# Ledger of designs, part 320: peptides against a protein of PDB entry 3WG5

Target 1, 218 residues: chain A of PDB entry 3WG5
Amino acid sequence: LAKNIVYVAQIKGQITSYTYDQFDRYITIAEQDNAEAIIIELDTPGGRADAMMNIVQRIQQSKIPVIIYVYPPGASAASAGTYIALGSHLIAMAPGTSIGACRPILGYSQNGSIIEAPPKITNYFIAYIKSLAQESGRNATIAEEFITKDLSLTPEEALKYGVIEVVARDINELLKKSNGMKTKIPVNGRYVTLNFTNVEVRYLAPSFKDKLISYITD
Target 2, 218 residues: chain A of PDB entry 3WG5 as posed
Amino acid sequence: LAKNIVYVAQIKGQITSYTYDQFDRYITIAEQDNAEAIIIELDTPGGRADAMMNIVQRIQQSKIPVIIYVYPPGASAASAGTYIALGSHLIAMAPGTSIGACRPILGYSQNGSIIEAPPAITNYFIAYIKSLAQESGRNATIAEEFITKDLSLTPEEALKYGVIEVVARDINELLKKSNGMKTKIPVNGRYVTLNFTNVEVRYLAPSFKDKLISYITD

## One batch from the design tools (peptide; made by RFdiffusion4, then SolubleMPNN)

Design b2_p30_5_s2 (from b2_p30_5, 16 letters changed)
Fold by OpenDDE base, seed 2:
Structure b2_p30_5_s2 (fold): chain B 218 residues (1-218), chain C 218 residues (1-218), chain A 30 residues (1-30)
Amino acid sequence: as target 1 above (218 residues)
Amino acid sequence: as target 1 above (218 residues)
Amino acid sequence: SVTEEARARNVGIEPIDLGDKSEIARATQA
């Protein structure tokens, strides 16, 4: 039986237009090969809301399941990363990672203090994040609290509260635990049951451009 | 039986004079073919109030039903987009979208903070948005709160509160759910019952000009 | 006129930064 391909790629650092390019490139490669899924190892402190929204849209337009995996231990899907995860077909977290802290900000003051977004903007993103949660059958109350309380969760808490689907230590455990799960959002209008019983894992390396940008933004 | 034509077009990005041109062009094409309706897939963060008002007027002058569809998932009908939707013959939203946040602003300060509109202007747009809601038989209280509270809603909330008419995942579901509905405002002085039982869907592509403008405004 | 004043108004949410919240995310790991 022909092996199903699962792509694995890494996205690390701030969410920017370049991060969108990474997502787009990785997903496109996996789409071209009709992969069973792509797993994105995500570690981000947040970033630009516009880029985030574009990434979410790109994921939702994917012809294959996109699994966001907050990895490795010590990583986070903070702020924009949480939105991206909530917009994906499946969320996994490694032990020792975090998710949440989604309140929008206008930036940082000269003293490093957060400049809060006006209520208009905050309310917009509350609606947006709740919508992502509701569409994916995830906890919309907690999604709202990611903003209103700037809540952050451990993997165990996130799983318990119905924010994520899997806690896994590595790719192999992720594949094992997610095998047979339905995607939390449709792929081409249909919920897909993941089949990881006979898979080949292919790792995608960051492009030279991806590496350079990560270096500049870090 | 001759198939009724439904046009589908996309409008994305900031609401500007160029957005008006897009609406005008798309609606005109559909009018020329005596389409059953045109569906506008809308994704906007807002934009210019003057352009918005012109677009609303253009929709209300349409010889055919104009359906605003907040699409795809992750999209919004924010600010100006909400006014446009409320001025249309039918509003639909995809899961994962948002509507609202309609408070007028004068702009953004150098630090990115919102410059609030003076009460006179805010009150004008409260009256305006309430009028749109009332004329279309939609929730005028919520329409007001889109400004006074800068409220944003999920599709489910918007449907529940009587702001929108349909929640649909795609064009096919939209057509199915809206079939037999009456337009919320008149077409040429008459409320039209939509007939989507035997329709041909025609997609309108953005013109080269439309693409260029979207690129420049993004 | 209110219409001329309306021309000057942006009714939009400009690009918002969701911020680098690395410090906040780390604080919840403790």
Scores: peptide ipSAE 0.037, ipTM 0.256, DockQ to the pose 0.205; fails the geometry check
Fold by OpenDDE base, seed 1:
Structure b2_p30_5_s2 (fold): chain B 218 residues (1-218), chain C 218 residues (1-218), chain A 30 residues (1-30)
Amino acid sequence: as target 1 above (218 residues)
Amino acid sequence: as target 1 above (218 residues)
Amino acid sequence: SVTEEARARNVGIEPIDLGDKSEIARATQA
């Protein structure tokens, strides 16, 4: 029996237009191979809201399940990363990771101080993050507090509060725990039951361009 | 019977990108020799959060146990050093050392006053430090208080509260006390029982570059 | 869609940075 394929790719660093291109490339490869799913190992401090919203849209347009995995230990899905996770088909976190802290800012002043976003922008993102949580059947109250309180959660807290679906130490544990789970949002209009029985795991390497930009943005 | 090898290396001063390179180099050497463990003698007042997080990640990716040893007496694992310790396979402290004081700051003003980190940043690091403690089976409440109260502990207090595993006066006592202990986080996905029976201790010297940058950053 | 509403409301002062915690990375733990 032809093995079902699961792709694994890594996204690390700031969320930018280039990060969108990475997501698009990785998901497209997995779609072309009719993969059972793609797992994106995510480690991000945040980034641009426009890029984030485009990434969420690209995930939601995916022909296959996109699993966001906050990995490795020490990684975060901070700010933009939280929105991306909440917009995905399944969220997993490794022990020693975090999620949250989603209050929008306009940037940093020359002294490194945060330039606060006006209430209009903040309220927009409150509505947006709540919509992502509600659509995915995740905790919308906590999603709001990711902004209003700049709340950050551990994997155990996030699981307890119904923000995420899986805590897993590695890809093998993730596959084991997520096998038989339904996607939290539809794939091509249908909620999909993940089938990770007898799967082949294929790792996608970052392109040379991906490595270069990661080096520049670190 | 070929003696098991334990490496000992020193990290002193501020945590920077260069400190990451030191950790990477030391751990890589020990990995290549299939050492039983590497002990990092740590003395740091803190440093950059980005470098710290990268170091934690590098430790957690190690193919061998990484023991953080706050040494010598008078040393500290302050701020970034505490996170590094909490991210390691085993923590030891010498008498007369300290651990804690982990509240993030944005920097220092021209007058030397602390520029406070905004709640967003503080909450992120609270989640992060708690996740490290929880993953390693260490006291997450105290880990949080390292930030919220800027708490600092003696070795005896840290041991009592379940923050660390060993109080030892020197490398020999550390090896003796830690022999037969399990790592607090996995090595290549497995919790390892330390075997320090009939070991050879090998000291790694700082590179010339390590010495130079330590001199510049002190 | 919330994205269409965002575009329609011209609320996006580009670039809205969802707090690049690169400042978290820059946060010196002194």
Scores: peptide ipSAE 0.035, ipTM 0.272, DockQ to the pose 0.146
Fold by OpenDDE base, seed 5:
Structure b2_p30_5_s2 (fold): chain B 218 residues (1-218), chain C 218 residues (1-218), chain A 30 residues (1-30)
Amino acid sequence: as target 1 above (218 residues)
Amino acid sequence: as target 1 above (218 residues)
Amino acid sequence: SVTEEARARNVGIEPIDLGDKSEIARATQA
C-alpha cells in the first residue's frame, strides 16, 4: 500500500512578503503530491500584518491540511505567528516554546519604546483574531487576551486553554498524537481526519531565494 | 430553462479611484448580461473616502443586485469597505473575516501616528454611515459605533446585530442561504427577491490594469 | 463640500493597511 506523504518544512524569522512566498511554495509542493499534510515548523518573532493575513488566506485555501508546529524548543509563534497558527488546520507546539503576544504596534521609537497602535487598529485585530479562533473552534477569549493583555502562553497552557491541539517533542510524536484528529478548519470545504499511519516524511529545503532573504532579514 | 447568471468578481486592496473603476467595470458587465446578481468578493483594509462614496453611489445605481461578500476567510471589509458593504444590496461574510473600524482619519504623521480627523469630518461620516444603515434596514446604532468606538465585528456578531444578512463559507453556501432573500436596498426603484435556483456562476477576472494597480498599491 | 470631505483623506483607518505594510506590519512586529 502506497505510503501517505507528510511534508515538513521550516519557516523561521520575521513574517514578511517573502514568508508568504515560502508558505505558498511549500504548500503548493505538498498539494501537487497530494500529501496527507504539510507540517510547517514555525519559529517567528512576528512581522507584517499584511503578510500574515495573506499567509492565513493561503493556508485556508490549501487543498491539504497545513499543520503549524512551533519548533524546535526555544522557538516562538509570537505576534503574527500566533495569527498564522490560529488560521491553520492544526497547531502543535514543542516543549519550551511560546505562543501569543499579539498586541499590534506601529513600530519602535528611536529610543526603542513601542509606538502603540491606535484603538482602531487594535480593535480590528481583536475582531480578526477572535474570528480565526471561532472559525477553528479554538478559545476566542484567550485569542482576544493575546492582544488585550499581550498574553503569552506555554505549550501546556495553550493546550489547557484550547488554543492548540498538540504538545509534541518531535515530528514523530506529533504524527502519533495527531493521528485520527480532524482538522480544525475545512480543507476544500470539508473537515479532514488526519491519517498518519504508515507515512513517509519528506523534508523540504528552503530555496536559494528563501535562504538569501532569511539571511538579509535576520 | 435558461440559467440565471450570477457573476463573481474579486476586489482586493485599498479603496482608491482605481477601485471605483473595478466596481464600475464589473457591475457594467453584469448589467449588460442582465445577471441575477453580481457577488463582489471584497477584501480591503479601507482607503479613500471620495472613492468609497463614489463606489456606494455606483452600487446604488446598479441595474442589478450587488452582493458584497467579505471573502475569503481572513479577509476584511475594514473602514471604507464597511461603508461599501452597508451601501450594497446584500452583505455576506465568510467565517474568519471582519467588518468595521470606520473612524475617519486625516492620515499618518511621519512617526506613523494617526492624525485624527476634526469633529466636523467625524460627524459627517457618522451621519453618512447611519444613513447607509437606515436606508438598507441595518443596525444604525452599530454603524455609528463603527466610528465612535472604532468597533470591528466577526461575521457571527455582525449577523447577530443585524449588520449583515448572511454568513457563508463559500459561493455555493452564499447562493443557497441568500436564495429568496430580498435586496436590502432597491434595484431600479424596487426591492428584488433573489432567485438563485438553477444559476450559472461566472467568474470575472481582473483586467491587466486592475492587476497592475493592485501590484503598485500593495 | 466635496473638498472638505476629500480632506478626510482616509475613511476609517487609513486603510487599516493591515496591508499598510508599515503600520500593521509595525503592529505585528513586537
Scores: peptide ipSAE 0.023, ipTM 0.255, DockQ to the pose 0.086; fails the geometry check
Fold by OpenDDE base, seed 4:
Structure b2_p30_5_s2 (fold): chain B 218 residues (1-218), chain C 218 residues (1-218), chain A 30 residues (1-30)
Amino acid sequence: as target 1 above (218 residues)
Amino acid sequence: as target 1 above (218 residues)
Amino acid sequence: SVTEEARARNVGIEPIDLGDKSEIARATQA
């Protein structure tokens, strides 16, 4: 039985394996409570591709809808964040946020210059990101261009092009706008109609571990 | 009902979020088949702390025993690999392998020199690795020294000091020696006595994705 | 030595960065 609870948690910073732990913890809590959904307020410049892929998988395995909300204003779902968003059940963005810029890099050279990924890697991620978009019924062409052109979009553009589902200023508006929407990917094998009527919003604080690792990685 | 199946899979290379995906996939397959255990043949020089922590958590959440087997000869469970091992239900090592060297670093400087982690980070991982050792009934003093002294041990030393449970030359010897052993940590809340009598060994190949990412990260 | 390389690889996997676009984001904001 759905408890009419919506969890909200923040994930900020680089996408790392720690970020995976945060996703896993947050989603698990929400699953245990049989929440209607969890909203992840995401602000990331990107991070590791491997962590990203794991996070996507964790989201896809979620027993509840996982909503990626690029928040607050000024936040981004850049690079890895875009993949995560595209792998989620619903994407929302606040005004003044951005999504995209997904070109993979091997890292940074000693001089701080980007080491370009070989075509093989780039092509892999093109296929991957397109797959995420296609599976979620989102714009696969734009998803590809997030890599090939390193494209970044505003919320309005992303909505317009069918990359995201909602532009919302805050959690309340997000809940209002996404109420009655179907998840873009299945939850436990079924597309779920979100029911945000008379929901209790519960904020999850970072664990001590979450705070520590975030502090360490910052 | 246990199918008397033991899965074996290889994880080689840097511990990344991709490595987590491999662990997750392999363990999931074995869980679905209600395998007696999964053996992960591990060879890693280390990797990301965040990925490591996620892998540990995934192992601890496993519905089946996860055996870390440092294999083949010449392999190591270095750094992150040690943490993973310490978080597992059973650790085995082949002759000529190593475990340890767990000092966290922030990275490498432009000149390739190690950037030392601040004491706060080091202390965190000391506490963490000791916790893993304590929870698994393994030598927490040595676990700490894996960091503080950057200690590396041979299989014989690791066994002697109670860091690992088995030294085995191959899968057959591992199964033989670990038969009747209790897991060092719980499986679904209970310590399991391993039953490797009349088991079928099933090797899991890397997925195409696994191969690709390994190829990309090499 | 492989062990020193192994020791060195502890926390700092050079991200296969889907680029920390923080610098790019910072660079685009600069």
Scores: peptide ipSAE 0.037, ipTM 0.256, DockQ to the pose 0.212; fails the geometry check

Design b2_p30_5_s3 (from b2_p30_5, 20 letters changed)
Fold by OpenDDE base, seed 3:
Structure b2_p30_5_s3 (fold): chain B 218 residues (1-218), chain C 218 residues (1-218), chain A 30 residues (1-30)
Amino acid sequence: as target 1 above (218 residues)
Amino acid sequence: as target 1 above (218 residues)
Amino acid sequence: SITEQARANNVGVEPIDLGDKSEISRKTIE
């Protein structure tokens, strides 16, 4: 029996324009091969709002389901990562990971203090994050609190509160648990039931460019 | 009968990128020799959060059980050390040691006062430390209080509250008490029962580089 | 789309950061 293909790729570090390129590349490859889904192992402390919004849009325009998997243990979907996750077709977290802390900032002062965003900007992102949560049928109240209280959650808390869909230790457990689940947002206008029966897992390696940039941003 | 090998190594001082290198080296050696476990005698006042998170990740990726042993008497697993311990396969403490005091800080002001981390950062690490505790089946409430109350515990308290697994005076007692225990987190996806019957203890000495750096950071 | 409207609303606003690794990395846990 021909196996359904599931792609797995890693995105780590700050969310930047280059991160958008990574998402775009990975999703495009998976689309071209008519993959059942792509799983993005995400580990990010946050990043740029513009890049984040572009990534969310790219995910929502995907021809295949995009699963955000906060992985490995110790990883986070912090700030921009939370928005990206909330904009995706399914969210999974490994034990020992975190999600949240989404308050926008203008940057850091010379003394390392946070430069607060004006209320106008904060309110904009409150509305934005709530909309992502609502559209995906996830907890919009908690989404708001990710900003207003700079709340961060464990996987167990996030699952309990209806922010995420799966807690999984590894890819195999993720595939097992998410098999038969419906995407939380449409794929090409339709909610899709994930089929992870008899799947082949293909790992996408970072391109040479991806590796180089990771070295520069670290 | 071929003896099972248990490695013992010491890590002392501030948690830095070099400390990561030490952990990586020690664990790699033990992995290569298919050791039953490696015991890290840890004595740290804390250190860098980035290095700490990398160390936790390295421990969790270990092919063999990593036991954190707060040793000798008078030692501490303070701040970063607590995170590392909570991320490990088993925690032991010697009498007269301490664990906790995990509130993140931005640093010290010129007058020596603590520069407090913003709530965003504090909340991130609350989620992180709770997730480590929950994943390992340890007391997540106390883990949170390590931050929110800057709580520090004795070995007896830590054992009582379910933060750690063993109180032991020395390596021999540690091996005896931990024999037959299951790791608190998986090793290569499986919980491992420790077998310290007929073991050979091998001490890893610090490399020349390790010795040199310890001299520079002290 | 809400996203397009949101982008339009942020035109001319300084780059907004949603946290960075450097803040986490600079944290000393004593």
Scores: peptide ipSAE 0.020, ipTM 0.240, DockQ to the pose 0.134; fails the geometry check
Fold by OpenDDE base, seed 2:
Structure b2_p30_5_s3 (fold): chain B 218 residues (1-218), chain C 218 residues (1-218), chain A 30 residues (1-30)
Amino acid sequence: as target 1 above (218 residues)
Amino acid sequence: as target 1 above (218 residues)
Amino acid sequence: SITEQARANNVGVEPIDLGDKSEISRKTIE
């Protein structure tokens, strides 16, 4: 019997307060069961900065490693998703996914054009994203350029530049490649070596509430 | 009978891995008793960056507000202490204390002179300290200058510039002034309004281990 | 005053969106 449990859950769509609730619920379940880790399959075009920051904090407070996996092929960890990834214990990407494009905006005009954030706000997020990268031992220069150049990277590029830790085609390959890796940020004050030997993978389904909200927002 | 409990504990000396253990123990006790807050009376000249970062993370993971109180008069939250303060839910200072002087160093030479950190390291900590300030709604410009100018501030200056929230002579005045304030960073994902009405103040004594270590280092 | 400017640098929690519908221009880092 598998001695260790790894949870897998999906979070897809815009980053909002509801997304925070999803993260909180999923991580809490994994914590309660003393899982070896939880893998969040993330696919997001971005969203709200406030929600993003709360999510980052929740991840960093986790009693277990939280792995952000940009999955499936075609998915992205764009904008807010990049921040979330950089705030996590390990980042993985599937082939054909992307990460980056982190320039903050105030919103969209009536004509759908982007309203640029003032320099003060941009500078705030530059400092913030750099801090996330640095604390996690990831490439802070590239993190800054995710904003200043609105840079987006492929998985291969992101790995090469030290933004992410793993390129994997699926959950099984992710577990295999990340086995024995140390978390990029502490878990309960200590860096944890991931143990994915003899693990049971458990998939978390969206709650009824999650399904309902997804249905309303689609 | 007091409905709410506020813990008070002292952490004094260099910031080390042992200091982390003290923070962890004290905060854990306060969490277990569902305290309204824990006040850490901090007096430190600085210490290790790694320990400091772990302490900041532990504070941010706290289930209850952690108030850093630079106390008593003559105390300092210097260098690593400033980072810890900026990472906390509320900063208070007693008259006659100081905060700042955050320039990272590699260590001391044989002659006792400071070995300066390379620009890459300095830039890392600039980004880090700015992030702490910004996330806590504190003055990020001054936070940066704590490094770039090795700036130190009085309580009055720190309050004026929006680095700290309270100047208080003692615990009673601190409780009075901070009553009704919101935490500067979230507690379990939410900003908490401090309630210091009808509170019992409980002092935590150093553990035997804490006393022993203090005795050895002294 | 430097103090007022320093206070003004506190990024108010204005609703900042990080959503960019912009075509993720794959700018390859050269």
Scores: peptide ipSAE 0.042, ipTM 0.250, DockQ to the pose 0.164; fails the geometry check
Fold by OpenDDE base, seed 4:
Structure b2_p30_5_s3 (fold): chain B 218 residues (1-218), chain C 218 residues (1-218), chain A 30 residues (1-30)
Amino acid sequence: as target 1 above (218 residues)
Amino acid sequence: as target 1 above (218 residues)
Amino acid sequence: SITEQARANNVGVEPIDLGDKSEISRKTIE
């Protein structure tokens, strides 16, 4: 019986246009192989709103389920990462990770202080994040509070409040726990029940370009 | 057998904060009566983005299916109205109506010319509208073109391209055609199959406040 | 802090007004 394939890729660092390219590349590879899913091990402090929105769109357009896995322990899906997670088919978090802190900012002043976004921008992102949460059947109230209170949650809290679907220590536990779960958003217009029985896990390495950019940005 | 209730309300004019209040009021009434659905007869040339996004969120948070019905003939779901429609549980259009033309603008200059939105804003709305389309299982490519080409469609075109679900001449035909359809977005986390068998149609009148504002803005 | 770095990247949504196309339609008909 041809083993179902689950791809695993890592996305780490600031969310930029380059991060979009990574998502696109990884998802495309997994789509081409008709994988059961792709798991993105996400660790981000945040990044650009435009890139974030493009990434969310790319995930939503995926022909296969895209699982965001906040991993490893110590990782975060902060700010833009939270949006991306909420825009995905399934969210998992490893113990010791965090999600939230989504308040938009215009940037950092020369002194390193946050330039606050005007209320109009903040309200936009509130609407946006609530939309993502609602469309995925996740806690929209908490999603809003990710902005209004700049709230950050532990995996246990996030699970408890219905923000995420899985707390898992590793890929194996993630696969085990998520097996039989329905995607929280549609895949090609249909909610997919994840089938992680008899799956082959394939890791996607960063492209040379990906390595170079990560090296330059780090 | 207690008849299922379907509420019908009209929202006409520019999308503003007041329009949000109308949506909220109408949906709340229908929720309180555990209606099978509420049908919003929508006729709008567009309006504020912030109000639009709040309305979309309110629809997505609805405890009952919200059907956007572009009605009567001659009506439009233009600009903000398209976003709202794409954010709803079901879209219907009457013959002779239109949907689309979603390109964001910053406003109108003193001479009445459109002040173009910067590419960043346009791209944001592209991402947003595509998100709405994808989450609802509707044509995201066309949704994008509502912005990039400022595209407007007839009901027949919109149906053909998978933007909307129903073309109906009146409420009775709408109920008949939409009976048994699944909502395009979840209701309380679940896709609901519309049951319009043995339904009582209740029309919600504009509040005195609604009438006053419509009178002032007209 | 990771939170501070996360905040640095412009989730700057400039206020986007979805322009009232009624004015656009009226101008097209005049």
Scores: peptide ipSAE 0.036, ipTM 0.234, DockQ to the pose 0.168; fails the geometry check
Fold by OpenDDE base, seed 5:
Order: C-alpha cells, then structure tokens, then sequence
Structure b2_p30_5_s3 (fold): chain B 218 residues (1-218), chain C 218 residues (1-218), chain A 30 residues (1-30)
C-alpha cells in the first residue's frame, strides 16, 4: 500500500516576508505531492505582524493539514509564532519549548526598551488572536492573555490549558500521538482525520535563498 | 430556470481612493448584470477616512445588495473597513477574522506613535459610525465603542452583539446562511430579501491596475 | 443626515487616518 507522505520542514528565525515565502514554498510542495500533512518545525522569537498574518492565511488556505511543531527543545513559538501556531491545523511542542508572549509593540527604543503599541493596535490583535483560538477550538482566554499578560507557556501548560494538541519529543512521537486526530481547523472546508499509520517522512531542505536570508537576519 | 448571479470580488489592503475605484468598478459590473448581490471579500487594516466615506456612499447607492465578507480567515475589517461594513447591506465574517478598532487618528509620528485626532474629529466619527449602525439596525453602542474603546471583535462576538449578520467559513456557507435574509439597509429604497437558492457565483478578478496599486501599497 | 451636517461643517477637512496597514506591518509581534 502506498505510504502516506508527510513532509517536514524547518522555519527558524524572525517572521518576515521571507518567512512567508518559506511557508508558501513548503506547503506548495506538500500540496503538489498530496501529502497527508506537512510538519513545520518552528523556532521563532516573533517578527512582523503583516508577515505573520499572511502566513496564517496561507496555512488556512492549505489544501493539506499544516502542523506547527515547536522544535527542537529550546525553540519557541514566541509572539508571531504563537499566532501562526493558533492559525494551524495542529500544534505540537517539544519538551523545553515555549509559546506565547504575543503583545504587539511598535519597536524598541535606543535603550532597548519596548515602545508600546497603542490600545487600538493591541485591541486589534487581541481580537485577532482570540478569533484564531476560537476558530480552532483552542483556549481563547489564554490566547488573549498571551497579549494582555504577555503570558508564555511550557508545552505541558499549553496542552493542559487547551492551547496545543500534542507534546512530542521528536517527529516519530509526534506522528504517533497525532495519528487519528482531527485537524483543529478545516482543510478545504473539511476537518481531516490525520492518518500517520503508514507514512513516509520527507524532509524539505531550505533553499539556498532561505539559508542566505536566515544567515543575514541572524 | 435562469440562475441568480452573485458576484464575488476581493478588496485587500489599505482603504484609499484607489480602493474606492475598486468598489465602484465591482459594484458597477454587478449592477450591469442585474446580480442578486455582490459579495466583497474584504481584508483591510483601515485607511483614509475620505475614501472610506466615499465607499460607504457608493455602497449605499448600489442598485444591488452589497455584502461585505471579511475573508479569508486572518483577514480584518479594521477601522475604515468596519465603517464600510456597517454601511453595507449585509456583513459576514469568516472564522479567524476581526472587526473594529475605529478610532480616528491624524497619522503617525516619526517614531510610529499615533497622533491623536482632536475631540472634534473623534466626535464626528462617533456620530458617523453610530448613524451607520442605527441605519442598518446594528448595535450602535458597540459601534461607538469601536472608537471610544478601540474595541475589536471576533466574528462570534460581532454576531452576538448584533454588529454583523453571518459567520461563514466560505462563500457557499455564506450563501446558504444569508439566503432569505433581508438587507440591513435598503436597495433603491427597498429592503431586499436575498435569494441564493439557485445561484451562479461569478468571481471578478482585480484589474491589472488594481493589482499594481496593491503591490505598490504593500 | 448627521453625516451630511458634519460634512457641511467642514469637520472632516483634516486628513484622518483610520488605521494603517503599515502600522500593523510595523508591529513586531515579538
């Protein structure tokens, strides 16, 4: 029996327009191959809100399930990464990772202090993050607190509070634990039950351009 | 039996004079074809007040129902977009979208801080947004709070509070749910009952000019 | 209408912005 294909790709660093391009490319490849899912290993401290929103849209427009996997240990889906995760079909976290801290800012002052976003912007993102949580059946109260309290959670906490779906140490454990789970948002209008019983894992390497941009932004 | 035509068009980005041109073009096409309605998939962070007011007028002058659909997931009808929505014949939102945050500003300072509008202007827009809500039978108190509290709402909240009429995941669901609804404002002096039982959906593509402007403003 | 009266009073002569995508884009969600 032909194996279900699961793609795995890594996205690391700040969320920018280039990160959108990475998401788009990876998801497109997986779509073209009619993959069962794509797992995006995400490690980001955050980034640009516009890019984040575009990425969320791209994920939600995916023809296949997109699993955000905060990986490896020590990685984070901070700020923009949290939004992206909440916009995805399934969230997994490795032990030793974090999620949250989503308060929007205007930037950093010369002394490194945060320039606060005006209430208008903060409230916009509160509504946005809550909508992502609600749409995906995840904890909208906690999602709001990611902003209002700059809350960050461990994988265990995030799981406990219904923010994420899986805690897994590696891809194999992730596949095992998520097998049979329904996507938290629809794929082409339908909630999909993940089938990871007979899978071929394919790793997508970052393009040369992806590597270069990551290098420049690091 | 001849199918009722429903046009669908997308408007994305900042509300500007060019956005008015897009609205005008799309609505005109739909009018010319005696469409049952036009659905405008709206994704905007806001924009210019003058353009917004012109767009509202254009919608209200439409010979056919104009449905504002905040779509896709992750999209917003923020600020100017909210006014536009409140000025329309029906508001729909996809899950994961937002509406609100309507406080007028004079602009942004060099440091990205908001330059506050004077009370006179703020009060003007309070009256304006309340009037739009009242005319459409939508929650004017919440509409006011979109300004005074910079309130933003999820689709579910907006529906609950009587700001919008439909939460729908896609065009098909929107058509299904809105079928038989009366427009919230009149079309040519009459409240129209939407008939989406036998519809042909026609998608309008942005003109090349529309794409170019969107690209430049992005 | 209130809107027409307000327009007549030239209250809206100053450029008013109802949010800017650029600001949302400028927002680093760190």
Amino acid sequence: as target 1 above (218 residues)
Amino acid sequence: as target 1 above (218 residues)
Amino acid sequence: SITEQARANNVGVEPIDLGDKSEISRKTIE
Scores: peptide ipSAE 0.017, ipTM 0.229, DockQ to the pose 0.141; fails the geometry check

